Peptides against a protein of PDB entry 4N7V. Designs and how they scored, part 31

Target 1, 222 residues: chain A of PDB entry 4N7V
Amino acid sequence: TLRSITSPLVAHRLKPIRQKTKKAVVSILDSEEVCVELVKEYASQEYVKEVLQISSDGNTITIYYPNGGRGFPLADRPPSPTDNISRYSFDNLPEKYWRKYQYASRFVQLVRSKSPKITYFTRYAKCILMENSPGADFEVWFYDGVKIHKTEDFIQVIEKTGKSYTLKSESEVNSLKEEIKMYMDHANEGHRICLALESIISEEERKTRSAPFFPIIIGRKP

## One batch from the design tools (peptide; aimed at target 1 K96)

Design b2_p18_8_s1 (made by RFdiffusion4, then SolubleMPNN; from b2_p18_8, 9 letters changed)
Fold by OpenDDE base, seed 4:
Structure b2_p18_8_s1 (fold): chain B 222 residues (1-222), chain A 18 residues (1-18)
Amino acid sequence: as target 1 above (222 residues)
Amino acid sequence: SLPEFPEEEEVPEKVIKL
């Protein structure tokens, strides 16, 4: 099943973006829907032959073939659907479209990992909790030039000298030089605070059922 | 039957600026 290889994509709160490759264009729309346009070149002109439009919650996939399958000239946005539109739920998506859905999902996940959910300014750093899940990326930009990037899988450190390295285990973290450990401690504290705030804000958001509270900025750069 | 379309490329991770 598709569910065995990916979960429904989640594009909520993502800003519109359009990314072109040779064979496809992927977009997040103002509506937070995701579009995959399959592109073919003919006579030095690019045409959109197929469009997958995926709902913001990833559960509905609308597929159409512009201009009766002949294709529509590539433009700055997906072509509008006309006739012969197919609509599928995530669990009923034909296997022939699974790779295209996975492509969209990977793109969305990447965008989420770069989309601030919480920005928290401390005395020493700008901390950013991202939108991706599970295990949201967390970046700490120290004002003195040190950078720490935490993911679910690793911690990347960039020192003042520009030296960069990746930590993949707790033992490696514990083996850090004392001066770097101080930065790590601050990063961890900022991370803890962001996670706590995320929980509190999300709960209030659930109660009010209003417009999204995120993204949020806490504090100010000194 | 539906026409065959080319497969999409991999996500260009290096190109995304946000």
Scores: peptide ipSAE 0.028, ipTM 0.677, DockQ to the pose 0.062
OpenDDE base, seeds 1, 2, 3, 5: peptide ipSAE 0.023, 0.024, 0.028, 0.026; ipTM 0.598, 0.631, 0.623, 0.634

Design b2_p18_8_s2 (made by RFdiffusion4, then SolubleMPNN; from b2_p18_8, 10 letters changed)
Fold by OpenDDE base, seed 3:
Structure b2_p18_8_s2 (fold): chain B 222 residues (1-222), chain A 18 residues (1-18)
Amino acid sequence: as target 1 above (222 residues)
Amino acid sequence: SLPEVPEEELEPEKVIVL
């Protein structure tokens, strides 16, 4: 099943973006829907051959073929759906479209990993918890120039000298110089606080059923 | 009339987030 290889994408709270590659244009719309336009070149003109429009919660996929499948000239936005429209739920999506859905999902996940959910200013750093899940990216920008970037898979450190390295195991973390451990300790504390705040705010958001509370900014730069 | 544009399966590409 599609569910065995990916979860429904989540585009909630993401800002609109349109990115062109060689074979596709991917857009997050103002509606927070995600569009994948499959692009083909013919006679030095680019055409949209197929469009996958995915709902903001990833559960509904609308597929259409512009100009009866002949293609529509590439423009600054997805072409409007016409007559040949198919609508699927996530669990009923034909296998032939799974690769395209995964492409959209990977794009959205990458955007989420770069989208601030919580910005927290400490005495020493700007901390940012991102929107991606599980294991949201966490960035710490120390005011003295040190940077720590935590992901689910690694920790990247940029020292004051500009020296950069990646830690992939606990043993490597434990082998850090004492000075760097101090930065790591502060980063970990900021991370803990952001996760705690995310939980509390998310629960309150659920209770009120109001407009989204995120993204939020907590504290002030010194 | 607009010529037919052949369908090609989407291959994974590098994504750049702005």
Scores: peptide ipSAE 0.054, ipTM 0.616, DockQ to the pose 0.040
OpenDDE base, seeds 1, 2, 4, 5: peptide ipSAE 0.050, 0.050, 0.052, 0.048; ipTM 0.641, 0.611, 0.653, 0.668; seed 4 fails the geometry check

Design b2_p18_8_s3 (made by RFdiffusion4, then SolubleMPNN; from b2_p18_8, 9 letters changed)
Fold by OpenDDE base, seed 4:
Structure b2_p18_8_s3 (fold): chain B 222 residues (1-222), chain A 18 residues (1-18)
Amino acid sequence: as target 1 above (222 residues)
Amino acid sequence: SLPEFPEEEETPEKVIKL
């Protein structure tokens, strides 16, 4: 099943973006829908032959073939759907489209990992909790030039000297030099605070059913 | 024939300037 390969993509709160590759263009629209345009070159012109439009919650996939399958010239946005539109749920998506959906999902996940959900300014750093899940990326930009990037899988450290390394285990974290440990401690505290705030804000958002509270900025750059 | 969607299309990693 498609579900065994990927979960439904989630594009909520993402800013519009358009990325062209050799064979496809992927877009997040103002509507937070995701479009995959399949591109073919003919006579030195690029044409969109197929479009997958995926709902913001990833559960509905609309597929259409511009200009009766002849293709529509590549433009700055996806071509409008015409009469021959197929609509699928995530669980009913034909296997022939799974790779295209997976591509869209990976793109969205990457965008989410770079999209601030909470920005928290401390005395020493700018902390950023990202939109990806589970295990959202967390970045700490210390004002003195140190950077820490936490993911679900690793912690990347960039020291003042520009020395960069990756930590993949708790033992490696525990073996850090004392000076680096201080930065890590601050990063961990900032992370804890961001996660706590995310929980509180999300609960209030659920209660009010209003416009999204995120992204949010807490504190000010000194 | 539907255009083959290659698995190895350039990973979006290089292009996203956010």
Scores: peptide ipSAE 0.034, ipTM 0.707, DockQ to the pose 0.038
OpenDDE base, seeds 1, 2, 3, 5: peptide ipSAE 0.028, 0.025, 0.024, 0.029; ipTM 0.617, 0.632, 0.621, 0.670; seed 2 fails the geometry check

Design b2_p18_8_s4 (made by RFdiffusion4, then SolubleMPNN; from b2_p18_8, 10 letters changed)
Fold by OpenDDE base, seed 4:
Structure b2_p18_8_s4 (fold): chain B 222 residues (1-222), chain A 18 residues (1-18)
Amino acid sequence: as target 1 above (222 residues)
Amino acid sequence: SLPEFPEEELVPEKKVVL
């Protein structure tokens, strides 16, 4: 099943973006829908041959073939759908489109990992919890130049000297120099606070069912 | 065959900021 490969993508709160590659253009629209335009080159012109438009919650996929499959010249936005439109739910998406959906999903996940959900200024650093899930990326930009980037899989440290390294286990974290541990401790505290606030704010957001509360900024740079 | 979508082509060039 598609679900065994990926979960429905979630594009809520993401800013519009358009990323062109050799074979496709992927966009997050103002509507928070995700659009994959499959591109083919013909006579030195790029044409959009197929479009997958995915709802912001990832559950609905609309597929169309511009100009009856002849293609539409690549532009700054997806071509409008024609009368021959197919609409699928996530669980009913034909297998032939799974790789394209996965492409969109991976792109959205990457965008989410780079999209601030909570920005928290401490005395020593700018902390940022990102939108991706599970295990949102967490970045700490210390005002003195140290950077820590936490993901679900690793912790990257950039020291004042520019020395960069990646930690993949608790043992490696425990082996850090004392001076680096201080930064890590601060990063972990900031992370804890951001996660706690995310939980609290998300609950209030659920209760109010109003406009989204995120992204938010807490505190200010000293 | 389905077109390949390498992950390297998926990386956003710019970080989204507030």
Scores: peptide ipSAE 0.032, ipTM 0.695, DockQ to the pose 0.045
OpenDDE base, seeds 1, 2, 3, 5: peptide ipSAE 0.022, 0.028, 0.021, 0.031; ipTM 0.591, 0.642, 0.595, 0.650

## One batch from the design tools (peptide; aimed at target 1 K114 I128)

Design b2_p19_1 (made by RFdiffusion4)
Pose (drawn by RFdiffusion4):
Structure b2_p19_1 (pose): chain A 222 residues (1-222), chain P 19 residues (1-19)
Amino acid sequence: as target 1 above (222 residues)
Amino acid sequence: ELEEELEEELEEFAEEEEI
């Protein structure tokens, strides 16, 4: 059953983005709702045969077929719903559409992996904690020129040369130059600080009923 | 630069995935 494979998507605090493609148009609206429009081409013009719209919390799914000859003319914004529409909860979503919800879930998870939640400016680097919690990606851009990319699984180092390599395990990073560990440790301290900063602020957010406390930009680029 | 990386990854994602 859907929910065997996937969890409801989370599109909160994400910026509006629209993506065209040969097959479909997947987007995130200003209301932070995820919209998936299937697209077909006819008479040198594009038609829409199905629209999936998922709530910000991913719990509510609306699907409408503007069933008509020639479907729906493709525009820059999602079309208004027709009358032959549908609405399901996440758990009550039919066996159909499951391939499409999973696609939308990956789209969102990808966007969150490139969305800054906390931006921290150190003496030596720009630190960014991303949105894809838990275990969000951590990216460090040293003013010195070195780039470090931290994942739940990976550590990625891009030296000033452009010489790039990936370090997966604790043993692999220990196979180091004892100078690059400074970049590694400074980035890890920055990661420690951002995870700590995120916790005490999101805690205050649960105490409140206001506009989101994210994203945050801390300090300034010297 | 982050938005550029995201656009590139979305292009790759649209090419690799099927609905």

Design b2_p19_1_s1 (made by RFdiffusion4, then SolubleMPNN; from b2_p19_1, 5 letters changed)
Fold by OpenDDE base, seed 3:
Structure b2_p19_1_s1 (fold): chain B 222 residues (1-222), chain A 19 residues (1-19)
Amino acid sequence: as target 1 above (222 residues)
Amino acid sequence: MLDEELEKELERFAEEEEL
């Protein structure tokens, strides 16, 4: 099943964006829906042959073929659906569209990993918890030039000199120089605080049923 | 607001998924 290889994408709170690749143009719309436009080139002109429009919660997929499959010239936005529209739920999506859905999902996940959910300014750094889940990316930009980027899979460190390295195990983290450990300790504390705030704010958001509270900025750069 | 790195990742994924 599709569910066994990916979860429904979640595009809530993401800003509109349009990204072109060789084979496709992928967009987040103002409605927070996600569109994948499959692009083909004919006579040095690009045409949209197929469009997957995915709901913001990832559970509904609308597929259509512009101009009866002849294609529509690539423009600054997805072509409007006209003919041969199919609508599927996530669990009923035909297998032939799974890779295209995965592409959309990857795009959304990447955008989420670059979308601030909580920005927290400490005495020493700008901390940012991103929107992706589980294991949201966490970035720490120290005012002195050090950067730490935490993901579910690794920790990247950029030192003042510009030297960059990646840590993939606890042993590697434990082997850090003491001076770098101080930065890591601060980063971890900021991370803990952001996660705690995320939980508290999310609970209040649930209770009030108001407009989204995120993204949120706490503090200011000193 | 995607950077060049993110664009490259998308391109790579597109090729891997055989779109």
Scores: peptide ipSAE 0.129, ipTM 0.807, DockQ to the pose 0.429
OpenDDE base, seeds 1, 2, 4, 5: peptide ipSAE 0.117, 0.115, 0.115, 0.117; ipTM 0.803, 0.802, 0.803, 0.802

Design b2_p19_1_s2 (made by RFdiffusion4, then SolubleMPNN; from b2_p19_1, 5 letters changed)
Fold by OpenDDE base, seed 1:
Structure b2_p19_1_s2 (fold): chain B 222 residues (1-222), chain A 19 residues (1-19)
Amino acid sequence: as target 1 above (222 residues)
Amino acid sequence: ELDKELQEELKKFAEEEEI
């Protein structure tokens, strides 16, 4: 099943973006829907032959073929749906579209991993908790140039010298130089605070049922 | 800065193009 290889994509709170590739254009719309435009080139002109429009919660996929499959000239936005529209739920999506859905999902996940959910300014750094899940990315930009990037899978450190390395285990973290451990300690504290704030804010958001509270900025750069 | 990183990652994503 599609569900066995990916979860429904979630594009909530993402800013509109349009990324062209050789064979496709993938977009997040102002509506937070995700569009995959399949592009073909004929006589040095690019045409959109197929469009997958995916709802912001990833559960509904609308598929259409511009101009009855003849294609529509590539523009700055997806072409409008035609009269011949197919609509599928995530679990009923035909297998022939799974790769395209996965592509959209990977795109959204990438965007989410670079989309701030919480920005927290400390005395020493700008801390950023991202929108991706599970295990949101967490970045710490120290004002002195050190950077720490935490993911579910690894921790990347960029030192003042520009030296970069990746840590994948607690043992490796424990083997760090004392100076770097201080940065890591600060990063971990900032991470804990952001996670705590996320929990509190999410609970209030659930209660109010209003516009999204995120993204949020805590503090200001010194 | 994050925007630059995103653009770089999007470029890589586009190059990998598994569609």
Scores: peptide ipSAE 0.377, ipTM 0.895, DockQ to the pose 0.872
OpenDDE base, seeds 2, 3, 4, 5: peptide ipSAE 0.351, 0.315, 0.326, 0.294; ipTM 0.886, 0.872, 0.877, 0.864

Design b2_p19_1_s3 (made by RFdiffusion4, then SolubleMPNN; from b2_p19_1 with E8K E11R I19L)
Fold by OpenDDE base, seed 5:
Formats: sequence, structure tokens, C-alpha cells
Structure b2_p19_1_s3 (fold): chain B 222 residues (1-222), chain A 19 residues (1-19)
Amino acid sequence: as target 1 above (222 residues)
Amino acid sequence: ELEEELEKELREFAEEEEL
């Protein structure tokens, strides 16, 4: 099943973006829908032959073939659906479209990992909790030039000298120089605070059913 | 800047998936 290889993508709160590759263009629209345009080249012109339009919650996939399948010239936005439209739920999506959905999902996840959900300014750093899940990316930009980037899989450290390294285990973290441990401690505290705030705010959103509270900025630049 | 950061990863993924 599609569900065994990916979950429904979640594009809520993401800003519009359009990314072109050789074979496809993937977009997040103003509506927070996600579009995958399949591109073919003919006579030095690029044409969109197929479009997958995925709802912001990932559960509905609309597929259409521009210009009756003849293709539509590639433009700055997806071509509008006109005819030959098929609509599927996530669980009923034909297997032939799974790879394209996965591409959309990967794109959204990458965008989410670079999209601030909570920005928290401390005395020493700008901390950013990203939108991706589970295990949201967390970045700490210290004002003195040190950077720490935490992901579910690793921690990357960039020192003042520009020296960069990746930590993939607790043993490696424990082997850090004491001066770097101080930065890590601060980063971890900022991370804890952001996660706590995320939980509280998300619960309030659920209760109030109001407009989204995220993204938020806490504190101010020194 | 976001587009630049994502371009490399998305290109690689698109090529691997043979879209």
C-alpha cells in the first residue's frame, strides 16, 4: 500500500514555493496544495504532460492531463485543470502514481525542515524549531558564530573557526570539547523550551479552533 | 535561499525516482 511507504503529506502553514527539476516541477500553492508537474521536452520547449494536485492534508489527489494529454507549455504556475480529471483518496491512489506522490511528500518534508515553526531568541542565540515531523529540525545560531543543527538523525556543529563536524551518537556528544558542550547545553535548553511551547500552543489551537498560531517568534534580537 | 538549499536534494531525488 502507499501508506506502507509514506504518510499523507502535510503542507499546512508552508509558504508558496516552486522548484523545477529536469523531469518535474513541484510547487506549494497559495492554497497550500501541492502540485507535481511532469515535464517533457519537445523541440526545445518544455511541456507539462501530467499534473498531480494534492490537498494540503495529503488525503486527496487530483490528476489531470493538460490539453487533452498533448501537454501545456511550462509556465510559472501549474496549468489549470480543464478536462480529464481524476480524483483519488490517498488510500485509493493507483500504484502508477505512488512514486510521484512520494516525490511530492519528500519535497514537502524538505520544505518543512526549513520552515520555522517557532523562533526563539535567547541571550546568546537565535533558536529555530522547524515544521517537519516527527523529530523536527532544530537550529541554533549563536551570535558569536557557533551554529548547531539538530535533526532526528544527527547533530551538526559549526565552530567559530569554521570547523564543522557531525555527531551521530551520544558517545560522540559526550566526547565534545568542554567549550562546545556549553553551546550544546544552551541549544538543548532552547530546544526543550521550544518543544514545550509547541505543545502548549498546539493544544490551545485545538481548543479554540481559531486561525493558526504558528509560526511564532518569541523574544527579540539583542 | 530556500529554493537553493532544496534544489540539490530535490534534483537528486527526482533523478533516482525516474519521474
Scores: peptide ipSAE 0.039, ipTM 0.743, DockQ to the pose 0.463
OpenDDE base, seeds 1, 2, 3, 4: peptide ipSAE 0.031, 0.039, 0.039, 0.033; ipTM 0.705, 0.736, 0.741, 0.704

Design b2_p19_1_s4 (made by RFdiffusion4, then SolubleMPNN; from b2_p19_1 with E3D E11K E12K I19L)
Fold by OpenDDE base, seed 4:
Structure b2_p19_1_s4 (fold): chain B 222 residues (1-222), chain A 19 residues (1-19)
Amino acid sequence: as target 1 above (222 residues)
Amino acid sequence: ELDEELEEELKKFAEEEEL
């Protein structure tokens, strides 16, 4: 099943963006829907032959073939769904479209990993918890030039000297120089705080059923 | 800062087209 390969994409709170590739254009719309436009070239003109429009919650996929399958000239936005429209739920998406959905999902996850959910300014750093899940990326930009980037899979450290390295285990983290451990400790504290705030705010969102509270900024640069 | 990082990652993503 598609679900065994990926979860429904989530594009909530993402800003509109459009990325062109050789064979496709992937975009997040103002509506927070995600579109994959399959592009073909004919006579030096690019045409959109197929569009997958995915709802912001990833659960509904609308597939259409512009201009009766003849294609529509590539523009600054997806063509309107007028011809040969099929609508699927995530669980009923035909296998032939799974790869395209996965591509959209990966794109959204990438955007989410670079989209601030919580920005927290400490005395020493700008901490940013990103939108991706599970295991949101966490970046710490120390005012002195040190950077720490935490992901679910690794921790990247950029030292003041510009030396960069990646840590993939606790053993490697424990083997850090004491000076770097200080930065790591601060990063971890900032991370803890951001996660705690995320939990609290998310709970309030659930209770109030109001507009999204994220993204938020806490504090200011000293 | 993040915009630059996103742009660079999007370039890589675009180069790794799997469609």
Scores: peptide ipSAE 0.213, ipTM 0.819, DockQ to the pose 0.808
OpenDDE base, seeds 1, 2, 3, 5: peptide ipSAE 0.209, 0.195, 0.209, 0.207; ipTM 0.816, 0.808, 0.814, 0.815

Design b2_p19_2 (made by RFdiffusion4)
Pose (drawn by RFdiffusion4):
Structure b2_p19_2 (pose): chain A 222 residues (1-222), chain P 19 residues (1-19)
Amino acid sequence: as target 1 above (222 residues)
Amino acid sequence: EELEEELEEELEEFAEEEI
């Protein structure tokens, strides 16, 4: 059953983005709702045959077929819903559409992996904690020129040369130059600070009923 | 700006997936 494989998507605090493609148009609206429009081409013009719209919390799914000859003319914004529409909860979503929800879930998870939640400016680097919690990606851009990309699984180092390599395990990073560890440790301290900063602020957010406390930009680029 | 460029590249790759 859907929910065997996937969890409801989270599109909160994400910026609006629209993505065209040969098959479909997947987007995130200003209301932070995820919209998936299937697209067909006819008479040198594009038609829409199905629209999936998922709530911000991913719990509510609305699907409408503007069933008509020629479908729906493709525009820059999602079309208004027709009368032959549908609405399901996440758990009550039919066996159909499951391939499409999973696609929308990856789209969102990908966008969050590139959405800054906390931006921290150190003496040596620009630190960014991303949105894809738990275990969000951590990216460090040293003013020195070195780039460090941290994942739950990976550590990625891009030296000033452009010489790039990936370090997976604790043993692999220990196989180091004892100078690059400074970059590694400074980035890890930055990561420690951002995870700590995120926790005490999101805690205050649960205490409140206001506009989101994210994203944050801390300090300034010297 | 570099992050937006990276995201656009990854979204182009992602758009090649079957729905």

Design b2_p19_2_s1 (made by RFdiffusion4, then SolubleMPNN; from b2_p19_2, 5 letters changed)
Fold by OpenDDE base, seed 2:
Order: structure tokens, then C-alpha cells, then sequence
Structure b2_p19_2_s1 (fold): chain B 222 residues (1-222), chain A 19 residues (1-19)
């Protein structure tokens, strides 16, 4: 099943973006829907031959073939659906579209990993918890130029000198120079605080059933 | 924006293998 290889994508709260490649254009729309436009070139002109439009919660997929399958000239936005529209639920999506859905999902996950959910300013750094899940990325931009990027899989450190390295185990973290450990300690504390705030704010958001509380900014740059 | 720049750099590496 599709569910065995990926979960429904989640595009809520993401800003609109459009990324063009040779074979496709992938977009997050103002509506927070995700579109994959399949592109073909004929006589030095690019045409959209197929569009997958995925709902913001990933559960509904609308597929259409512009201009009766002849294609529509590539523009700055997906072509509007007119005729020959098919609508599927995530669990009923035909297998022939699974790779395209996975492509959209990977794109959304990348965007989410660079989309601020919580921005927290401390005395020493700008801390940012991202939208991706599970195990959201966490970045700390110290005002003196040090940067720490935490993911579920690794920690990347960029020192003042521009020296960059990646840590993949607790042993490697423990072997850091004392001066770098101080930055790591601050990053970890900021991370803890952001996770705690995320939990509290999410619970209040659930109770109110109002507009999203995120993204949120806490504090200000000194 | 720094995050936008990082995203742009990562998008340049984003593979079309699954299309």
C-alpha cells in the first residue's frame, strides 16, 4: 500500500513556493495545496501534461490532464482544472501515481524542515524549531557567528572560523572542545524550551479551534 | 532570509528520481 511507504503529506502553515525542474514543477499554493506539474518540451516550448493537486492534509488527490491531454503551456502557476478530473483518497490512489505522490511528500518535508514553527530569541542566539515531523529540525544561530543545526539524524556545527563538521553519536558530542560544549549546552536548553512551548501552545490551539497559533516568535533580538 | 537561502540551496539538490 501507499501508506506502507509514506504517510499523507502535511502542508499546513507553509508559505507558497514554486520549484521548477526539467521534468516537473512542484508548488505549494496560497491554499496550502500541493501541485505537481509534469512537464514535457515540444519545439522549445514547455507544456504541462499532467497535474497532481494534493490537499493540505495530503488525504485527497485531484488529477487532471490539461487541454484534454494535449498539454497547456507552462506558466507561473498550475493550469486550472477544466475537464477529465479524477479525485482519489490517499488510500485509493492508483499505484501509477505513488512515485509522484512520494516526490511531493519529500518536497513538502524539505520545505517543512526550513519553515519556522517557533522562533525564540535568547541573549546569545536566535533559536528556531521547524515544522517537520517527527523529530523537527532545530537551528541555533548565535550572534557571534556560531551555528548549530540539529536533526533527528545528526548535529551540524559551524564554528566562528567557518569550520564545519557533523556529529552522529553521543560519543562524538562528548568529545567536543569545551568552548563548543558551551554552545551545545545553550542549543540544547533552547531546544528543550521550544519543545515545551510547542506542546503547551498546541494544546491551547486544540481547545480554541481558532486560527493557527503558529508560527510564533518569542522574545526579540538584543 | 537565511532559512530561505538554505532552502534554496537544498532545492537545487532535490532529486527528480521519483517523478
Amino acid sequence: as target 1 above (222 residues)
Amino acid sequence: DELEKELEEELKKFSEEEI
Scores: peptide ipSAE 0.527, ipTM 0.915, DockQ to the pose 0.742
OpenDDE base, seeds 1, 3, 4, 5: peptide ipSAE 0.506, 0.520, 0.524, 0.035; ipTM 0.905, 0.911, 0.912, 0.723

Design b2_p19_2_s2 (made by RFdiffusion4, then SolubleMPNN; from b2_p19_2, 6 letters changed)
Fold by OpenDDE base, seed 1:
Structure b2_p19_2_s2 (fold): chain B 222 residues (1-222), chain A 19 residues (1-19)
Amino acid sequence: as target 1 above (222 residues)
Amino acid sequence: SELEEELEKELKKFSELEI
């Protein structure tokens, strides 16, 4: 099943973006829907031959073929749906479209991993908790040029000298130079605070049932 | 922003992937 290889994509709170690739254009729309436009080139002109429009929660996929399959000239936005539109649920999506859905999902996950959910300014750094899940990325941009990037799988450190390295175990973290440990301690504190705030804000958001509270910015740059 | 620049860089890599 599609579910066995990917979860429904989640594009909530993502800013609109349009990315041209070799064979497709992938977009997040103002509606937070995700569109994959399959592109073919004929006589030095690009045409959209197929469109997958995926709902913001990833559960509904609308597929159509512009101009009865003849294609529509590539523009700055997806072509409007025409006749012969198909709609599928995530679990009923034909296998022939799974790769395209996965492509959209990977795109969304990438965007989410670089989309601020919480920005927290400390005395020493800009801390950012991202939108991706599970295990949201957390980045700390120290004002002196040090950067720490935490993911579910690793911690990347970029030192003032530009030296970069990746830590994948607690033992490696414990073996850090004392100076770097100070940065790590600050990063961990910022991370804890962001996670705590995320929990509190999310609970209030659930209770209020209003417009999304995220993204949020806490503090100010010194 | 620095984050937007990083996203752009990663999107460039993503663009190299085949659908």
Scores: peptide ipSAE 0.477, ipTM 0.899, DockQ to the pose 0.852
OpenDDE base, seeds 2, 3, 4, 5: peptide ipSAE 0.427, 0.408, 0.398, 0.387; ipTM 0.888, 0.886, 0.883, 0.881

Design b2_p19_2_s3 (made by RFdiffusion4, then SolubleMPNN; from b2_p19_2 with E5K E12K E13K A15S)
Fold by OpenDDE base, seed 3:
Structure b2_p19_2_s3 (fold): chain B 222 residues (1-222), chain A 19 residues (1-19)
Amino acid sequence: as target 1 above (222 residues)
Amino acid sequence: EELEKELEEELKKFSEEEI
C-alpha cells in the first residue's frame, strides 16, 4: 500500500512556493494545497499534461489532464481543472500515481524542514524549531558564528572557522571538544524549551479552536 | 533570510530528482 511507503503529506502553515524542474513544477498554493504539474516539451514549448492537486492534509488527491490530455501551456500557476478529473483518497490512490505523490511528499517535507515553527532568541543564539515531523529539525545560529543543525538522523556543526562536520552517533557527540560541548549544551537546552513550548501551545490551540498560533517568535535578537 | 537561502540550495538539489 501507499501508506506502507509514506504517510500523507502535511502542508499546513507552509508559505506558497513554486519550484520548476525539467519534468515537473511543484507548488504549494495559497490554499496550502500542493500541486504537481507534469511538464512535456513540444516544439520548444512547455505544456502541462497532468496535474496532481493534493489537499493540505494529504488525504485527498485530485488528478486532471488539461485539454483532454493535449496539455495546457505552462504558466505561473497550475491550470484550472477542466477535463478528465478524478478524485482519490490517499488509501485509494492508484499505484501509477504513487511515485508522483512521493515526489510531492518529499518536496513538502523539505520545505517543512526549513520552515520555522518556533523561533526562540536566547542570549547567545537564534534557535529555530522547524515544521517537519516526526523529529523536527532544530537549528541554532549562535551570534558568534557557530551553527548547530539537529535532525532526526544527525547533528551538523559549523564552527567559527567555517569547519563543518556531522555527528551520527552518541559516541561522536561525547568525543566533542569541551568548547564545542558548551555550544551543544546550549543548543540542547534551547531545543528542550522549544519542544516544551510547542506542546503547551499546541494544547492551547486545540482547546480554543482558533486560528493557528504557529509560527511564533519568542524574544528578540539582543 | 538564511533559512530561505538554505531552502533554495536544497531545492536546487531536489530539482534533479526523478519523478
Scores: peptide ipSAE 0.488, ipTM 0.904, DockQ to the pose 0.847
OpenDDE base, seeds 1, 2, 4, 5: peptide ipSAE 0.491, 0.502, 0.483, 0.477; ipTM 0.902, 0.910, 0.902, 0.901; seeds 1, 2 fail the geometry check

Design b2_p19_2_s4 (made by RFdiffusion4, then SolubleMPNN; from b2_p19_2, 5 letters changed)
Fold by OpenDDE base, seed 3:
Structure b2_p19_2_s4 (fold): chain B 222 residues (1-222), chain A 19 residues (1-19)
Amino acid sequence: as target 1 above (222 residues)
Amino acid sequence: DELEKELEEELAEFSKEEI
């Protein structure tokens, strides 16, 4: 099933963006919907042959073929759906579209991992919890130049000298020099605080049922 | 901008596969 290889994408709170590659253009719209435009080239002109428009919660996929499948010239936005429109739920999406959905999902995941959800200024660093989930990316920019980037899979460290390395196990983390461990301890504390605040704010947001509270900034740079 | 550049680099490899 599609669900066995990916979850429904979530594009809520993401800013509009349009990214062109050789074979496709992927966009987040003002509506927070996600579009994948399949691009083909004819006589040095690019045409959109197929569009997948995915709802902000990832559960509804609308597929259409511009200009009766002949294609529509590539423009600054997806072509409007006019002819031969199909609508699917996530669980009913035909297998032939799964790779295209995965492409959209990867794009959204990437954007989410780079989109601040909580920015927290400490005495020593700017901490940023990103929008991706589960296991949101967490970045710590120390004011002295040290940077720590935590993901679900690894921790990247950039030292004051510019030396960069990646840690992939607890053993590697435990082998760090004491100076770096102090930065890691601070990063971990900031991470814990951001996660706690995310939980509290999300609960209040749910109760209030108003405009989104995120992204949020806590504190200020010293 | 910077975000677009990073996205292009990461998505370029993914898009090489048949979609």
Scores: peptide ipSAE 0.032, ipTM 0.694, DockQ to the pose 0.502
OpenDDE base, seeds 1, 2, 4, 5: peptide ipSAE 0.030, 0.030, 0.029, 0.030; ipTM 0.642, 0.680, 0.671, 0.645; seeds 1, 2 fail the geometry check

